# Peptides against a protein of PDB entry 3HUF: the designs that were tried, part 127

Target 1, 320 residues: chain A of PDB entry 3HUF
Amino acid sequence: MWIIEAEGDILKGKSRILFPGTYIVGRNVSDDSSHIQVISKSISKRHARFTILTPSEKDYFTGGPCEFEVKDLDTKFGTKVNEKVVGQNGDSYKEKDLKIQLGKCPFTINAYWRSMCIQFDNPEMLSQWASNLNLLGIPTGLRDSDATTHFVMNRQAGSSITVGTMYAFLKKTVIIDDSYLQYLSTVKESVIEDASLMPDALECFKNIIKNNDQFPSSPEDCINSLEGFSCAMLNTSSESHHLLELLGLRISTFMSLGDIDKELISKTDFVVLNNAVYDSEKISFPEGIFCLTIEQLWKIIIERNSRELISKEIERLKYA

## One batch from the design tools (peptide; made by RFdiffusion4, then SolubleMPNN)

Design b2_p19_5_s3
Fold by OpenDDE base, seed 3:
Structure b2_p19_5_s3 (fold): chain B 320 residues (1-320), chain A 19 residues (1-19)
Amino acid sequence: as target 1 above (320 residues)
Amino acid sequence: SEEKKKEEELEEEYKELEK
C-alpha cells in the first residue's frame, strides 16, 4: 500500500494510506476519500492530482507498487517528483519512494510503498476476496511468489493443513484467515486520517499458531530439522519440492514409482508421495522403502524428536 | 529555522500573486 507523510506539519503530522483511486491535493480541499489537504501558503488551492492504479498481476510476483500517477493542476510553480518536474500531461511512477514537492513549498510529501501481497490456498477464496483486496492496493494470487507477505489459510474444521500452508509457514509468510480479511475490508475509511490504524496481521497469525496444534512454535523448529537425510519425490509440485528443501533434505525426483530403481533406493532414506498416489499405489510400493505422504512427514517434523522418529521408521521398513 | 524563514518569504510572494 502507498503511505504518505510530510515534513513541516503540512499533513498535520499524520500519515495516510492512499488506496487505488484519485486524489485532489491542495491547500483548500478537505481531507476525505478523494482529497488530501496540504497546509502551506506556498501551495495552490488545488495543486496536484494523485491517481493510484489497482495492482497488476506482475505486482503480485515482484512486490512492486501500484502505479502512482502525478499531474500538476496548471499551477504557477508546478510539481516535482524526485527532483524532476512533472510533465504537462502528468507522469507515472513505479519507484517505491517518491519525494513530492508542491510548488515552492520547502517541505515535501514523502510517499513510500509498504509491500503487502496475499497468496490464497484455493481459487474459491481468491475469487471471494480478490476484488476487495485489490481496491486496497493489495496484489493477490494463487501461485507461490517471493513477494508474498501473507498467506490465507483455508479453515476447514478438522482437516489437516495443506502443503501450501506448511510451506507458507516455513518460508515465514504471515498466515492469516478469513477473519483478518474481513477486518481489512472494514478499515478503509478509518485509515484516511491515521495510517497506523491498518490492522496488524501478526496478532492474527500468533492466534492461529497458538490455537492450532498442527503448527510448531516457530519455523526455526522445522527448518533444516532433517539435514543429512535423503528423500525421493514424485515430480508433481514445485511447492512440495521447496518445502522439502527447507527441511534440509537432499531430494531426488522421479516421474513414476516404476522409475525407483535399486540405485535410487540405496541413496534414499524415504519416498515422499502425495495423498492420491499414496492411497492408489500403497499395494505396489517397492519393498524395503519407507514411503509416506507430506502430511505424514509434517506430523513427524513438528515433534521435538523428529530426527529420532524418522530414523526409527526408516529402520523398521528397511529391515522388514 | 531556515526553513521557516523560506516559508515566510514565500508567503509574501504568494500574497503578491493573489492580488
Scores: peptide ipSAE 0.054, ipTM 0.724, DockQ to the pose 0.088
Fold by OpenDDE base, seed 1:
Structure b2_p19_5_s3 (fold): chain B 320 residues (1-320), chain A 19 residues (1-19)
Amino acid sequence: as target 1 above (320 residues)
Amino acid sequence: SEEKKKEEELEEEYKELEK
């Protein structure tokens, strides 16, 4: 989201979130959802127009800011952004930091982008929430992204956590739920005057982890916990591959169970399969190799003695 | 102090422009 603050007292010492929309900026406007009052005698009554666009699909993957348009409202002394005079027709900015000078005002408005990108594990939840979150200037999507800051866990009572949730946890993404999204949607008006009133997602995350025994205490408990082991996996999702990498595994890939030859078996401690392949092909597993699902692996990884547990299972099947 | 002085000088320029 865009946040503005200013030098001196020209913004009354407050930080403000700018959601997608249009704002008239000037000395003689009243603060509301479409106006930003700037208290300086060196600023026009109506000085500039700020327009913040909704997030693009590209912004979800890059973590880039919503486009910020600045137009001078035909003032005598103009408007500058990053020491450059704004053009007569206005200019658009994609920089994460903007220094906005209104006329000859000695104090600058500082706009900065706080990265917030929300990944969803479920397409139905994305469809439900995307519009509202985009109106907050928050990029949303389903696919994994390096720009992702938050991950929406789908709570199904009594179900195992998904691979997406496991990976989100290990990559230190803040896991949130629908309750946080609901809360986030209600604060849009309240944070206009004070950006510090933004809900803390870390409290939601702590509550999720505390109340679910399927999570380890920290990502650090699992990261590189299987260093020195080798696995083979079916060429599946990128998330599954990245998850296994974060566990410190050496990974080999295969296209089908028929590609699991003696050479691959000789270099591999265990084979990781998706649930569908595991359930359908369990009768046809190669002899002399330990096969498990990601969910079965996760149940081992969350234990304090994960390395000992996995070693025992490997040994058991090597001699079976 | 210098910033306030600049702001006061600019206030006079803007008062002239509002006429």
Scores: peptide ipSAE 0.089, ipTM 0.758, DockQ to the pose 0.087
Fold by OpenDDE base, seed 2:
Structure b2_p19_5_s3 (fold): chain B 320 residues (1-320), chain A 19 residues (1-19)
Amino acid sequence: as target 1 above (320 residues)
Amino acid sequence: SEEKKKEEELEEEYKELEK
């Protein structure tokens, strides 16, 4: 989201969130959803127009800012952004930091980008919330992104957490739920004058972890917890691969269960399968190695004695 | 301060632009 602050008291000492939309900026406007009052004798009554665009798809992957357009409203002394005069037709900016000078005002408006990118685990929830979140200047998507700051888990009562949720947890993404999204949707008007009134996602995250026994106390409890072990996995999901890497596993990939030969078994402690393959092919599992799902592996990983549990299962099947 | 004087001079210039 874009946040503006100013030197001196020209913004009354307040920080303001600029959601996607159009703002008239000047001395003789009243603060509202479409106007920014600037208290300076050196600023025109109506001085500039700011336009914040909605996030692009690219912004979701890069964590880049919503495009910021500035137009001077034909003022005598013009408008500058980063010491450059704004052109007659206006200029667009993608920099994360903007110093906006209105006319000869000695104080600048400082605009800065606070990154917030929300990944969804469920396409139906994305479809439900994406439009509203984009109108808050928040990029949204389904695919993993290095720019992702928050992850929305679907709260289905009694279901195991998904691989996406497991991975989001281990990569230290803030996990949120629908309750937080509802709250975000209601605060739009209240945060106009004070950017600090944005809801704390960390409180939601802490409550999710505390109330769900499927989460360890911290990601650090699981990261590299299986260092020294080797697994083989079906080449199906990039997120699954990255999850297993974060556990510290050495990973071999195969295309089918038929590719699991004696050589692979000799180098591998266990095989990780998706649920569909595990359920359908459990009768045809190779002898001398144990196969498990990611969800079964996760249940072991969240235990304090995870290494001992895995070692016992490996030994049990080597000597069976 | 010199800054306050410059603001007062600018205030006069901007009052003329309101005409």
Scores: peptide ipSAE 0.069, ipTM 0.726, DockQ to the pose 0.081
Fold by OpenDDE base, seed 5:
Structure b2_p19_5_s3 (fold): chain B 320 residues (1-320), chain A 19 residues (1-19)
Amino acid sequence: as target 1 above (320 residues)
Amino acid sequence: SEEKKKEEELEEEYKELEK
């Protein structure tokens, strides 16, 4: 989201969140959802127009800002952004930091981008929330992204956490739920004159982890916990591969169970399968190899003695 | 502050421009 602050108390000492939309900026406007009052005698009554666009799909992957358009309202002394005069038709900016000078005012408005990108695990929840979140200037998507700051866990009561949720947790992404999304939606109804009024996502995350026994106490308890072990997996998802890498596993990939030859068995401690393959192919598992699902692996990993547990399972099946 | 002096000087200039 865009946040503005200013020097010399020209914004009354407040920081303000700017959502996607259009704002008239000047001395003789009243603060509301479409106006920003600037207290200086060195600016015009109506000085500039700020227009913030909704996020693009690219912004979800890059963590880049919503496009910020500035137009001077035909003022005597003009408007500058980053020491450059705004063009007659206005200019658009994708920089994360904007120094905005209105006329000859000695104090500048500083606009800065606070990165927030929300990944959804469930496409139905994305469909429900994406429009509202985009109207807050928050990029949204389903796919993993290095720019992802938050991950929406699906609240299905009694369901196991998904691979996406497991991976988000290990990546130290802030896991949130629909309650946090509801709080974000209420933020737009208030003229936010103070950016500190943003709801705390970390409180939501702490509550999720505390109330769900499927999470370890910290990501650090699981990261590299299986260092020195080797696995093979079906090349089905990048998230599954990255999850296993974060566990410290050496990973081999295969396309079918028929590709699991004596050579692969000799260098592999266990095989990780998706639920569909595990359930359909249980009868066809190669002898002498431990096969499990990611969910079964996760149940081992969240235990304090995960290395001992997995070693015992490997030994049991090698000598069975 | 030097900034406050500049603001006062500019305030006088803008009062002349609103005439």
Scores: peptide ipSAE 0.078, ipTM 0.742, DockQ to the pose 0.087

Design b2_p19_5_s4
Fold by OpenDDE base, seed 2:
Structure b2_p19_5_s4 (fold): chain B 320 residues (1-320), chain A 19 residues (1-19)
Amino acid sequence: as target 1 above (320 residues)
Amino acid sequence: SEEKKKEEELEKEYKELLE
């Protein structure tokens, strides 16, 4: 989101969030959803127009800012951004930091980008919330991104957490739920004058973790917890692979259960299968190897004695 | 600078007028 602050109390000492939209900036306007009052005799009554665009798809992957357009409203002394005069037709900016000078005002408006990118685990929830979140200047998507700051967990009562949720947790992404999204949708007007009134996602995250026994106390409890073990996995999802890597596993990939030969068995401690393959092929599992799902593995990983539990299961099948 | 002081004074006066 874009946040503005200013020197010399020309914004009354307030920090303001600018959502996508158009703002008239000047001395003789009243602060509202489309106007920014600036208190200086050196600025015009109506001095500039700021236009913030909605996020692009690219912004979701890069964590880049919403495009910021500045137009001077034919003022005597013009408008500058980063010491450059704004062109007659206006200019657009993709820099994360903008120093905006209105006319001869000795104090500048400082605009800075605070990155917030929300990944959804569920396409239906994305479809429901994406439009509203984009109108807040928040990029949204389904695919994993290095720019992702928040992850929306689907709260289905009684269901196990998804691989996406597990991976988001280990990546130290802030996990949020629908209640937080609802809260975000209501704060738009309240944060106009005080950007600090933005709801705390960390509080939501702490509550999710505290109230769900499927989460360990911290990601650090799980990261590299299986260092030294080796697994084989069906080459199905990138997220599953990255999850297993974060556990410290050495990973071999295979294309089918038929590719699990004696050589592969000799190099691996266990085989990780998806739920569909695990349920359909239980009868045809190779002898002498421990097969489990990611969800079953996760249940072991969240235990304090995870290494001992895995070792016992491996030994049990080697001597059976 | 004298100009900055004058601007700060003018801004104070203007703030007082808008309150």
Scores: peptide ipSAE 0.024, ipTM 0.587, DockQ to the pose 0.065
Fold by OpenDDE base, seed 3:
Structure b2_p19_5_s4 (fold): chain B 320 residues (1-320), chain A 19 residues (1-19)
Amino acid sequence: as target 1 above (320 residues)
Amino acid sequence: SEEKKKEEELEKEYKELLE
């Protein structure tokens, strides 16, 4: 989201969140959802127009800002952004930091981008929430992104957490739920004059972790917990691979169970499979290798003695 | 400096708007 603040109390000492939309900026406007009052004799009654676009799909992957358009409203002394005069037709900006000078005012409006990118675990929830979140200037998507700051956990009572949720936790993404999304959606209905009034996702995250026994106390409890072990996995998902890497595993990939030869078995402590392959091929697993699902592995990883538990299972099957 | 005069003028204007 875009946040603005200003020097010299020209914004009355307040910071504002700017959602996607159009704002008239000037000395003689009243603060509301479409107007920003700036207090200076050097600023025109109606000085500039700010237009913030909704996020693009690219913004989800890059964590880039919503496009910020600035137009001077034919003022005597013009408008500058980052020391450059705004063109007659207006200019668009994708920089994360904008220093906006209105006329000859010695104080600038400073706009900065607070990155928030929300990943969804399922397409149904994305479809439900994407429109509202985009109207807040929040990029949304399904795929893993280096720019992802938040991850929406689907609350299905009694179900195991997904691989996406496991990975989001280990990569220190803030896990949120539908209750937090509902709260975010209501924020747009209010004129936010103070950027500090944005809901804190960390409190929601803490509550999710505290109330769900499928999570360890911290990501640090699991990161590199299996350092020194080697696994093989079917090349099915990038998230699964990244999850296993964060556990400190050496990973070999194979295309089919038939590719698991004696050489691979000799170098591998266990094989990680998805649920579908595990259930369908359970009767045809190679002898002398420990096969498990990611969910089964996760149940071991969250235990305090995870290394001992996995070692016991490896020994049980190698010497059987 | 001209900047200090402008700051003082802005502070004065801000006070006048709060009154």
Scores: peptide ipSAE 0.023, ipTM 0.582, DockQ to the pose 0.066
Fold by OpenDDE base, seed 4:
Structure b2_p19_5_s4 (fold): chain B 320 residues (1-320), chain A 19 residues (1-19)
Amino acid sequence: as target 1 above (320 residues)
Amino acid sequence: SEEKKKEEELEKEYKELLE
């Protein structure tokens, strides 16, 4: 989200979130959803127009800001952004930090991008929330990205957490739920006056973890917990591979269960499968190898004695 | 500095506009 603050109390000491939309900025406007009052004798009654675009698909992957357009409203002394005079037709900015000078005002409006990029675990939830979140200037998507700051957990009652949720947790992404998204949808008017009223996603995350026994106490309890073990996995999702890497596993990939030869078995402690393959092909598993789902593996790794549990299962099947 | 005095005067003018 874009946040503005200013020097010299020209914004009345307030910070403000700028959502996608158009704002008239000047001395003689009243603060509302489309106006920003700036208290200075050195600025025009109506001085500039700010236009913030909705996030692009690229912004989701980069964590870049919504495009910020500035137009001078034909003022005597113009408008500058980052010491550069705004062009006659306006200019667009993708920098995360903007110093906006209105006319000869010695105090600048500082606009900064607070990165918030929300990944969704499923397309249905994305479809439900993406429009509203984009109107808040929040990039949204389904794919994992290094720019993702938040992850929406799919709450199906009685289901195990998804691989996406597991991976988001280990990556230390802030896991949120629909309750947080609902809260975000209501704050649009209240945060005009004070950007600090933005809800803390970390509190939501802490509550999710505390109330769900499928999460360990911290990601650090699981990261590299299986260091020294080797697994093979079917060439499935990149998230599954990255999850296993974060556990400290050496990973071999195969295209089919038929590719699991004696050589691979000799180098592999266990095979990790998705639920669909596990359920459909469990009768066709190679003898003498421990096969499990990512979900079954997760249930083991969240235990404090995960290494002992895995070792026992490996030994049981190698000597059976 | 003269610049700092000018900033303080301007800050004072802005405070007076906020009252």
Scores: peptide ipSAE 0.022, ipTM 0.533, DockQ to the pose 0.073
Fold by OpenDDE base, seed 5:
Structure b2_p19_5_s4 (fold): chain B 320 residues (1-320), chain A 19 residues (1-19)
Amino acid sequence: as target 1 above (320 residues)
Amino acid sequence: SEEKKKEEELEKEYKELLE
């Protein structure tokens, strides 16, 4: 989201969140959802128009800011952004930091981008929330991205956490739920003149972990916990592969269970399968190899003695 | 006028911020 602050108390010492939309900026406007009052004798009654666009699809992958448009409202002394005079038709900016000078005011408005990018695990939840979150200037998507700051866990009572949730946890993404999204939706209804009033996602995350026994105490408890072991996996998802890499596993990929030959068995400690393949092919598993799902693996790795547990399971099936 | 009163208030606020 965009946050503005200013020097010389021309914003009354307050920071403000700017959501996508249009703002008239000037000396003789009243602060509301579409107006920003700036207190300076050197600023016109109506000085500039700020227009913040909704996030693009690209912004979800890059963590880039919503486009920030500035137009001077035909003022005597103009408007500058980053020491450059704004053109007659206005200019658009994609920089994360904007120094905005209104007329001859010696104090500048500083706009900075606070990155928030929300990944969804569930397409139905994305469909429900994407429009609202985009109107807050928050990029949203389903696919993994290095720019993601938050991950939405679906609250299904009694369900196991998904591979997406497991991976989000291990990569230290802040996991949130629908309650946090609901709270975010209320933020737009208030003229937030204080950016510090932004909902604390870390508190939500802490509560999720505390109340769900499927999470370890920290990602560090699981990262590289299976170092030295090797697995084979069916090429199913990138998230599954990255999850296994974060566990410290050596990974071999195969396209079908028929590709699991004596050579692969000789170099592999266990085979990781998705639920569909595990359930359908359970009768046809190769002899002498430990096959499990990612969810079954997760139940082992969240235990403090995960390495011992895995070793015992491998031994049990090699000698069975 | 209401405009003049707002200008005077803004001038007062501006002075108070620069003091």
Scores: peptide ipSAE 0.022, ipTM 0.506, DockQ to the pose 0.042

